# Ledger of designs, part 114: peptides against a protein of PDB entry 4GMN

Target 1, 375 residues: chain A of PDB entry 4GMN
Amino acid sequence: RYANITLLALVTLASIGTDFQETLVKGNQGSRESPISAADEEWNGFDDADGDAMDVDQKSSSGEDQEEDYEEIDVKEDDEDDDDDSITSEMQADMERVVGADGTDDGDLEDLPTLRELIQTAVPQLIRLSNLPIDSDESLTIQSHALSALNNISWTISCLEFANGENANIHNAWYPTAKKIWRKTILPILEADSADLKLATQVTSLAWAVARVLHGETPTDGNPHRKFISLYHSSKQQAGGNSNSIEEPEDPFQGLGVKCIGVVGSLAHDPAPIEVNREVGVFLVTLLRQSNNVPPAEIVEALNQLFDIYGDEELACDKEVFWKDGFLKHLEEFLPKMRTLTKGIDKRTQPELRTRADEALLNLGRFVQYKKKHA

## One batch from the design tools (peptide; made by RFdiffusion4, then SolubleMPNN)

Design b2_p16_1_s3 (from b2_p16_1, 12 letters changed)
Fold by OpenDDE base, seed 1:
Order: C-alpha cells, then sequence, then structure tokens
Structure b2_p16_1_s3 (fold): chain B 375 residues (1-375), chain A 16 residues (1-16)
C-alpha cells in the first residue's frame, strides 16, 4: 500500500519532469535556430554569445504551383483526449513563464510556485528515496523511480538557458539542490561500485543533467570524472564479452558511453581544476584517435564536449591544456576520419545520427580553422 | 552480469 502510493507519486513526478522538458524544448527550438547554418561565417569562438540572429532572407523562389490535388485524407483525428491530467493549470502557467521569463537576478521563485515546490519539496524527498537501504526488490524499484524523477527534473532544468544570465532565479534556486543531488545521490551510488548497468546508466544520466548546470563548479571530491571514465571503459569491456549485453538503446545518444562522455565533458568546463580538465580532454581526444572502434554517437558527443570546453581562448584550460598538450593536431588529423565516418552513416536508417554528425563535422572544420587563426 | 570493478584509468590517459 505505502509502496504503491510512493511508486505512483514517483511516476507522476517523472512524468511532470518529462512534460515540462518537452514544453521547454519546443519553446527553445523556436529561438535556437542553430547559428551554424551559414557555411561562410567565421566561427569566432564561444565568447561572443551575443551573435546576432542571422536573418536568413528566405528568397521566395516562385516555384510553379503544381496543384497536386492532395486528396484530403480525412484522418479522423480520433481525439483520444488522453486527458493526461498530469499538467495542472498552475504547472502550465509556470512552464509558460519559464519560457518567457527575463531572469530577475533574485533566486526567488515566487512567480514559479510549481517549480519552487518541485525544487524545494519534491527533490529533497527524491534524494531521500534514492538513498534508502536496498533490502528488497521494492526498495530497488523505489530507488530506480526516484532516480528517474530526479533525472527528468534535472534534464528539464538543464534545458533552460543560463549563459546570458537568463533564468537566473531558477539557476540560483536549482544550484544548491543540484549540488545536493550530486553529493547525496550521485556520489554514494558511484562509490557503492554496484555492478548494475541499469543503475549505472540512471545515475550517469542524472549526473549529466546535473553537470550540464554545474559544469566545472560540480564538486570534485573523490575525482568523479575518473569514475565516469572508468565506467565508460568497464561498460565497453562488458559489451564485448557477454552476448547478454543490455539491449543497446534504440537511440544511439541514450547509450551509457555517450552519457559518460557528456558527464565528464561537463565536469571539465571552467572553473574545473586544470588537472581534471586535462584528464577529460585527453580522454576525449583519445576517443577520436581510436574512432574506428568507437560508436559514431560517442564521437559526436566527444567533439561537442571538446568544442564547449576549449571554445574560449581566455580560459586557463586553452593555454594550459589545449595548446600545451597539442590537441589541435589531433583534431586536424581527425577531420578526414570524421568526414569518412559521417559519410558512412545512412541518412535513411539513422537520420538524427547523420544530422548530428554532419553538424559536428562542420563545427570541427570551423573549430580547427578558428584555433589555427588564434595560434 | 556484474560489471567488472571500475578499472583504473589506463596509463595512456595520464601521459598524453
Amino acid sequence: as target 1 above (375 residues)
Amino acid sequence: ARLPPMAPLPPDYQSA
């Protein structure tokens, strides 16, 4: 009885986190036209975040109106009103405000009462539930659902723009809670060295979501980057040995390897300790050198992380790691391999992977040119 | 199957 109510509450919190993520992603897709579409623009690094929205003058080529008589297939929208009554009018109003909110610098969520209750009331309970003693299959289920709910909430918040001081109120409210998730949920599970790949995948997904907000301010206690790199290697060793590999997720970007790369990449951002940045940077560059044996999705993620980490020339990691350890040479030598890898992805069977690989290839070319100009 | 214990970072990651 108690466990069923707890489970239902955890599923509901996980749903709310997903629905909120979908709403934010849809809202943000309208503003994030990827600035990368202009082939001839010089990539100026990451420092110029104020890049003017290129008015792509869509020259209306007047192609002749062949009135192909599209028979109105009267697709009866069976409005199966899946009354997924999960989103309250207050939650919807909070979501609309989060998408439109000029960030007031006050860490006050007075205008976001649902998000406030999620952060201040729900998340602390989820942290508690994720730390319950595992003594039954029921306690394992509760932990898994608590991690799922924490993951969805954390991913949703990590999809908000914070770089320009936008959503500063949400950032300021989330930041101490994110550190608490890290210290109280993520680290204890990582230290338990559980041989459960499902749990490892859940905690790594949560760690990525949390690290996408905390970046280099993520607590470095116990060298968590080394644990995620070690988890990456351990996961690869297991996949090669046992035919009972956990079904690789249908989405290549949901793989444990990608998640490990995303975590360690995020952990390596400024103001991370230079040695943490170096160990991560070397890990990522080594994946590129070994690209023949690395899934394409992991290569795409490793490239994106390398761009994000080393895109700013004013950061200490640019001089002390990128230039000092000769990363530019490795990126330049990888460029022809990336072209081959990207061309090898079938657009029909893996359209997303191909698109993201085409983007990463374009960015790699620009990044190499940028770094050569700023050498 | 149990994951092997988290292997120490390969030495090649420390010396590049």
Scores: peptide ipSAE 0.007, ipTM 0.522, DockQ to the pose 0.022
Fold by OpenDDE base, seed 4:
Structure b2_p16_1_s3 (fold): chain B 375 residues (1-375), chain A 16 residues (1-16)
Amino acid sequence: as target 1 above (375 residues)
Amino acid sequence: ARLPPMAPLPPDYQSA
C-alpha cells in the first residue's frame, strides 16, 4: 500500500515538473521573437557584463558531513486529496511570476511559495528516495520515479535565465540543493557502476540539468567528467553489438550520447579546474575529428559546448587549453565537414536537427573568425 | 553576437 502511494506521489511530482516546464517554454517563446539580427554581426565573445560577481565569500566551511539524521518522516497517510489541479495552478502562477520578474528581488522565495516547497520540501525527499537500497523491483521502480521527478524539476529550473542576476533568489535557493543532488544522488549512482542503461540515462539527464546551473562549480570529487566520458564510449560500444534496439529516442537530442556531452561540457565551464577543462575540451574536439562516426545531434551539442566553454578570451581555459592545445586548427578543419554534415540532414524528416545544425554551422564560422582575430 | 544556443528541452516524464 505505502509503495503505491509513494509511486503516485512521485508520478504527481514528475507531472508537476513537466507542467512547470511547459509553462516556462510558453513564457520564453513570447520573448524569443527578438529578430535574429543580421548575419554580419561579428561574434564579440561573451560580453562581460560587469556582473559584479557579488563576492559571496561563502567561506567554504568544511562541510562536516552532518549526517542529517533523516528523521523518519512518518509519512502520515493524510489522505488529503489535495486537488492536483490546485497545486498545478499555484505552480503555474509561480512560473508566470518567474517569467515576469525582473530578477531584482534579492528576497527569499517568499513570493514563490510553491517553488519554495518544491526545492525545500519535495527535492530532499526525492534525494532520499533515489538513495534507497535496491533490493527489489519495487525499490528500483521507486528510484526510477524519484530520478524522473528530480530530472523534471532540475531541467525546469535550468531553463530559467540566471545571467546578469536574473532570478537570483531562485538561483540562490537552488544552488545548495543542486549540489546536494549531485553529491547524494548522481555520484553514488555513477559509482555503483550499474550496467543498467535506463538508470544511466536517467542519472545522466539529471546530471545535465544540474550541471547547466552549477557549471564549473559542480563538485569535482571522483572526476565525474571521466565517468561521463567513459559512459559515452561504453554506450557506443553497446549500440554496436546488441541489435537490441535500445529504442533510439525519436528525438536525436534525447540520446545518451548528447546527454553525456551536455554534462561534460557544462562541467568544463569556468571556474572548472584547467585539467578538467582540458580533458573535456580534448574529448569534444576528438568527436569533431571523428565526425564521420558521430551522430549529428552529438556534433551540434559538442560544438555548442565548445563555444560556451571557450567563447571568452579572459578565461584561463582560453590560454591554457584552447590556444595551447591548438583547438582553433581543429575547428577550422572541421568547418567544411560541418557544412557537408548539415547539408546531409533532411529538412523534411528532421527539421529541428537541421535548424540546430544550421545554427551551429553559422556559429562555428563566427567563432573561428573571432578566434583568428584574437590570436 | 552568437546565436543563443537552443536550450535542450527537458525529457518528459518517462512512466516506468
Scores: peptide ipSAE 0.020, ipTM 0.650, DockQ to the pose 0.374
Fold by OpenDDE base, seed 5:
Structure b2_p16_1_s3 (fold): chain B 375 residues (1-375), chain A 16 residues (1-16)
Amino acid sequence: as target 1 above (375 residues)
Amino acid sequence: ARLPPMAPLPPDYQSA
């Protein structure tokens, strides 16, 4: 009875985190109908805020009108009124406020009571549940569900804009909680050196979501970047040996390798220690050099992380790592390989992977030109 | 930039 109520509460908290994300993604898509800025705009760098993957000019090649008579499959709208009463009217009002709020307010969540209770009341309990002694299959299930709820909440919050002081109230409320998740949930599980690849994947996803908000201010104690790099390499060794295909997630961007890259990339941002930045930068550039044996999704993520880390020339890592370790040469040598890789992705079978690879290829060309102009 | 995909819920949550 108590276990089933706890599991139901954890399911509900994880669903709330997902529904909140979907609402934020839909809200951000509506605001981004800003006109495609012409491809001829001079790329002036990546500001630390502007992770804006520059829009790919869809040159409308006028392909001929093949009237393929797509039979209207009369998908009967079975109005299954799935009364998913999971979203309260208060939660919906909080979601609408978060999508619409230029809220410059000093960390007060008075206008966001559901989000306040989620951060201040629910998350501290989820941290406690994720740290229970594992003595039974029931305690392992509770830990997994608590990690899933923390993951969904943390990802949802990491999808908010915090640049230029946007959502500062939410950022200020989340920041101490995010550090607590890192220190109390993520680090202890990474230190336990569990052979459980499912647990490692859950913790790595949560670590990425947390690190996407904390960036270089993520606690560097115990060199967690090296643990995630080690996990990356260990995951590749296991996949190559036993033909028990752990079903590679159908989404290539949900792979443990992509998640490890996302974590270590986020950890390497300023003000991270220069040696942490260097070790991560060398890891990412090494993936590009070894690209023949690296999944395309991991290459896309490694490129995006390299752009975000080294896009600002005023940062200490630009001089002390990017230029000093000769990264530009490796990026320039990779450009023709990236063109081949991107062209090899079938648009029909992997449309998302192809789109993100086309974007990363465009950004790589612009980034190499920018860095050559500023050399 | 397109948001990175969230980790899917465990299969036990996708089937609910």
Scores: peptide ipSAE 0.020, ipTM 0.633, DockQ to the pose 0.099
Fold by OpenDDE base, seed 3:
Structure b2_p16_1_s3 (fold): chain B 375 residues (1-375), chain A 16 residues (1-16)
Amino acid sequence: as target 1 above (375 residues)
Amino acid sequence: ARLPPMAPLPPDYQSA
């Protein structure tokens, strides 16, 4: 009973987080012709299509026919119009305020009560639940659902614009909580070195969502970028050996490899330590060099991360890493390979992957031309 | 400008 209520509450929080994201994405598309940055990865919610129908084997215990006269409780089908509008009127009002608000620099969410309760009340409980001792399948299920809910909330918040001081109130309220998720949920799971690829995928998705807001201000304690790079390599070794491994998600951008690239790319932004930036930049450029053995979606993500990390020539990483380590020449040599890769993607079977690859190819050409002018 | 000779990529990030 209590477990089922907790699970239902976690599923509901996860659903609310997804629906909030979808509506924020739709709301932002209406106002600015800002080119949809690669941030419009439709985070396809975890389809809980694993309705493991526990076939409760109705062991036909031939219990004797006690004709207990079950009075037909005339359960009036109250047509509860399942207005499964998971979007509460309060949540919708908070969304309208987030899209319209001149961000006050005050981390006060008085005007955003639903978002405040998510950050201040729900997330601390989800962090607690994600850190329960795993002693049963029930505790593992609770951890998974707590991670899913944290992921959805974190992704939703990561879709907000925080550049130029936009949404500063939300950023300031989220920032300490995001660091707490990182230190209390993400790092302990990464340090446990679990062979569970499902758990690794969930924590990596959450880590990406958190790192998309924290960027180079993400805590560097224990070199988490190296753990995600190690996880990337380990995932490739396992996929190559076991034909029975976790079905690669139908969406090529939902793969653990893409998520690892997204995390480490986000971690490498200013003000990340130059050595962290270098190790990540080298990893990403190495993927491009080895592109014959790398999924196209991971190449697209690695390119986007490289553009974001090294797009600003005023940053220390431009001089100390990009130019010093000769990245421009590797990007230039990759251009003809990217053209071949992109042309090899069937527009009919993989329209999204082809569109994102065509965009990344265009951006790579522009980026190489830009860097050659500023050399 | 002459492109400087490719600095060798730093060693491929080998998983330590």
Scores: peptide ipSAE 0.007, ipTM 0.556, DockQ to the pose 0.033

Design b2_p16_1_s4 (from b2_p16_1, 10 letters changed)
Fold by OpenDDE base, seed 2:
Structure b2_p16_1_s4 (fold): chain B 375 residues (1-375), chain A 16 residues (1-16)
Amino acid sequence: as target 1 above (375 residues)
Amino acid sequence: SRLPPMAPLPPDYQSS
């Protein structure tokens, strides 16, 4: 009985996270309908947004472990009205505010009560549930559902714009929680070294969502990038042996390999340690060199991560890694291979993969030209 | 500005 209520609550939280993501994607498509005109606009790098590095004054509040008496959430069995399609009027109102809000800096979510309760009340419980001792199929099911709810919430928040101080209140509320998810959920599961590829895929998806917000500010303790690179290689070894057991996800971008690339790429952004950046950059460039044996979706993601990591020439990683390790030559040598790879994708059977590969090919040409001008 | 990779939709909870 209690377990079924917990599972229902976890499924509901995961559904809320998905519906919220779909709403953000639809809303952001409406605002981003500025056609990416395939204009031959010279890719001029990432313009220096004068992002005043918020001096996050590390007040080391040694918060004593107050045993907060967790009041039992009396989940009222409200009736099964099959309004599964109804983004709650409160969620829709919060979304309309998020898309329009000139975010006040104070990290206060007073105007976003649903998002506040999601971050402050639900996510801490999901972190707890994801860390339960696995002693039964029931505890494994609870962990899986908690990870998926955390994944959906984290992905949704990672789809918000945080550039130029946009949504700063949400960013500031999410940032400590995202670090808590990383330290309390992601790292312990990665350290348990389970041969469970389903669990590994769930935790890697969550790690990517979290790292898409934290970037180089993601905790580097225990070199998590190496764990994800190892997981990438392990996933390839298993797929090659047992053709019968891993249903390759119908979506090429849902693959564990893509997720591993997305995580390590996100972890390698400034202010990541230069050695972390180098190890990730070398991994990504190595995938391009081995592209004959790499799924096209992973090549697209690897290119994408390389452009984001090395698109800014003012960053220490440009001089200390990109130029020093000769990445431009590898990208230039890969350009004709990328043209062949992209042309080999059937637009009829894989329209999304083809579109994303055409874009990545275009960006690769622009990026190589940009870097040659700045050499 | 590169479009952030569309977050892969969370896998639909196939209620098995």
Scores: peptide ipSAE 0.018, ipTM 0.642, DockQ to the pose 0.205
Fold by OpenDDE base, seed 1:
Structure b2_p16_1_s4 (fold): chain B 375 residues (1-375), chain A 16 residues (1-16)
Amino acid sequence: as target 1 above (375 residues)
Amino acid sequence: SRLPPMAPLPPDYQSS
């Protein structure tokens, strides 16, 4: 009885976290034509985001109207109103406000009562549940569901823009809670000598979501980046031995390897200690050097993390790591390999992976050119 | 920047 109510509550909290995500993703798709997608724009680093979008006049090529009589397949929209009654009108109003709010600088969520209750009331309980003694299959189930709920909430919040002081109220409310998740949930589970790859995948996903907000301000206590690098290597050793037991996620980007790269990349951002940045940067560049044995999705993620970490020349890590450790040469030498890798991905069977690889290849070319110009 | 794909909900979560 108590367990079923707890599980239902955890399921509901994880649903709410997902529903918030879907709305934020739909809202952000309308505004984020990423300026980097324009083929001819020089990538100017992270600081020059304010560059005027030149109106490229699309010349209307008048292709002839072949009236192919598309038979109006009357797809009856069976509006099965799956009344997923999970989203209250208050939650919808909070979601609309999160998409539209010029955040007031005060970490007060007075205008976002549902999000406030999630952060202030629900998340502390989820942290408590994730730290219960594991003494039964029921306690393992509760921990897994608590981690799933924390994951969905943390990922949803990590999808908000916090650049340029956007959503500062949400950031300021989340930041101390994110640090609490890190210290009380992530670190204890990561320090537990568990061979459970499912738990490791859950905690690594949560760690990535949290680290996408905290970046280099993520607590460095106990060198968590080394633990995630170790987990990356351990996961590869296990996958090589028992081909039958790890259901590789259908989505290549949901793999534990990608998640480990995402965590350590996020941890390496400024103001991370230069030695943390170096160890992560060397790890990522080493993946590119070993690309023949690395899944394409991990290469795409490792490239994106390298661009995000080393995109700003004013950061101490640019001089002290990127230039000092000769990363540009490794990226330049990788460019022809990335072209081959990307061309080897079948557009029909793996359209997303191919698209993300084409984007990463384009960005690698631009990034190498940028760094050569700023040398 | 494409948002990294969120960890899929456990498959048992899509069926409830």
Scores: peptide ipSAE 0.018, ipTM 0.636, DockQ to the pose 0.100; fails the geometry check
Fold by OpenDDE base, seed 5:
Structure b2_p16_1_s4 (fold): chain B 375 residues (1-375), chain A 16 residues (1-16)
Amino acid sequence: as target 1 above (375 residues)
Amino acid sequence: SRLPPMAPLPPDYQSS
């Protein structure tokens, strides 16, 4: 009885985290109808403030209109009114405020009571539940659901803009809680060295969500970047040996390899120790050199992380790692391989992967040109 | 626009 109520509460918290993420993603898509500025704008670097993923000018090649009469399969939308009564009117009002709030307030969540209770009351209990002694299948199930709820909440919060002091109230409320998740949930699970790939995937997803907000201010105790690099390599060794279908997630960006890259990339941002940055940068550049044996989604993520880490020339890692370790040469040598890789992705079967690879290829060309001008 | 990596959906409880 109590276990089933606890599980239902954890499911509900995980659902709330997902629904809130979907709302934030939809809200951020609506604001980005800024007109595609002309392809000829000189790329001035990746300022940490201007996370403006450069608009890919799709030059519409006027291919001739072959009207292939695709029969409209009238898929009756059966309006299954799934009355998902999960979102209260108060939660919906908080979600609408978060999507619209340019609020530079002092960390007070008075105007966001549901988000306040989520961060201050629910998350501390989820941290406790994720750290229960595993003595039964029931305790393992509770841990998995607590990690799922923490993941969805942390991902949702990581989708908020925090640059230029945006959402500072939410950032200030979340930041100490994010550090607590890292120290109390993520590190103990990573130290337990569990052979459970499901648990490793859950904790790595949570670690990425947390590290996307904490960046280089993520606690470096116990060299967690090396643990995630080790996990990356271990996951590749297991996938190569047993042709038993570990169901590769249908979404190539949900793979454990992509998640490991996302975590270590986020950990390598300033003010991370230069040696942490170097070890991560060398790992990412090594993936590009080995690209013939690396999934395209991992290459896209590794490129994106390299752009975000080394896009600012004023950072200590630019001089001490990027230039000193000769990363520009490796990126330039990778550019023709990336063109081949991107062209090899079928737009019909993998449209998202192709779009993200086309964007990463464009950004790689611009990044190489930028770094050559600033050499 | 980088779509943030989707959080894994809560485990689909429909399969029990």
Scores: peptide ipSAE 0.019, ipTM 0.633, DockQ to the pose 0.100; fails the geometry check
Fold by OpenDDE base, seed 3:
Structure b2_p16_1_s4 (fold): chain B 375 residues (1-375), chain A 16 residues (1-16)
Amino acid sequence: as target 1 above (375 residues)
Amino acid sequence: SRLPPMAPLPPDYQSS
């Protein structure tokens, strides 16, 4: 009985975290319609010459369409508007305030009571539940649900803009809690070196969400970037042997490999130690060099991480890693391979993967041009 | 000219 109530509460917290994420994504899309000024780049039209399409007189064979009178079974769509508005009106009001508030620097969430209770009351309990001794299948289930709830909450918060001091109150409230999740939940599970790829995937997902806020300020104790790189390689070795056990997620971007890349990329941002940045940068560039054996989604993520890490020439990692270790040459050599890879993705079967690959290819061309101009 | 950071699309965590 108590276990079922705890599980229901954890599922509810995980659902709330997802619904908040969807609301934030929809809200942020509405604000970024800054019209991309159509710079009139004169696309010199290819003169496609008037190739005389020969009139192939294909005879209309009149196949008798048997009108099978499919009786419209008037399936009353019972619009069970299960308006399971899992978003409480208080949560919606907190979300509207998050989008509208010039954040006060004080980290006080007085104006955001639901988010405050989530960060200050719920998350510390979820951290505790994720650290319970695993002595039963029930304890394992509780851990999994606690990790799921922490993941969804952490992802939701990571979708907020914190650049330029935006949402500083939320950032300041979340930052110590995010470090606590890292030290108390993520690191202990990564150190336990469990062969459980499901647990590893959940922890890596949570680690990515946390690292998307902490970036290079993520605790470097025990070199966690090396653990995620090791996990990446170990996951590839296991997938090659046992085709039977882990359903590859239908979404290519939900794969453990993508999540590992997202974590280590986020960990390598300034002010990360230059050697952490170098090891991650070398890992990412090595994936591009080995692209024939790397899933396209992992290549897309590795490119995006490289752009974000090395996009600023004022950072120490630009001079000490990007230029010093000759990354530009590897990106230039990869550009024709990326064109081939992107063209090989079927737009009908994998439309999202193709779109994200087309964007990453465009950005790679721009990034290479930018770096050549600033050499 | 900073390259515009591509905000990673949050993975749609469809809780299966």
Scores: peptide ipSAE 0.017, ipTM 0.649, DockQ to the pose 0.546

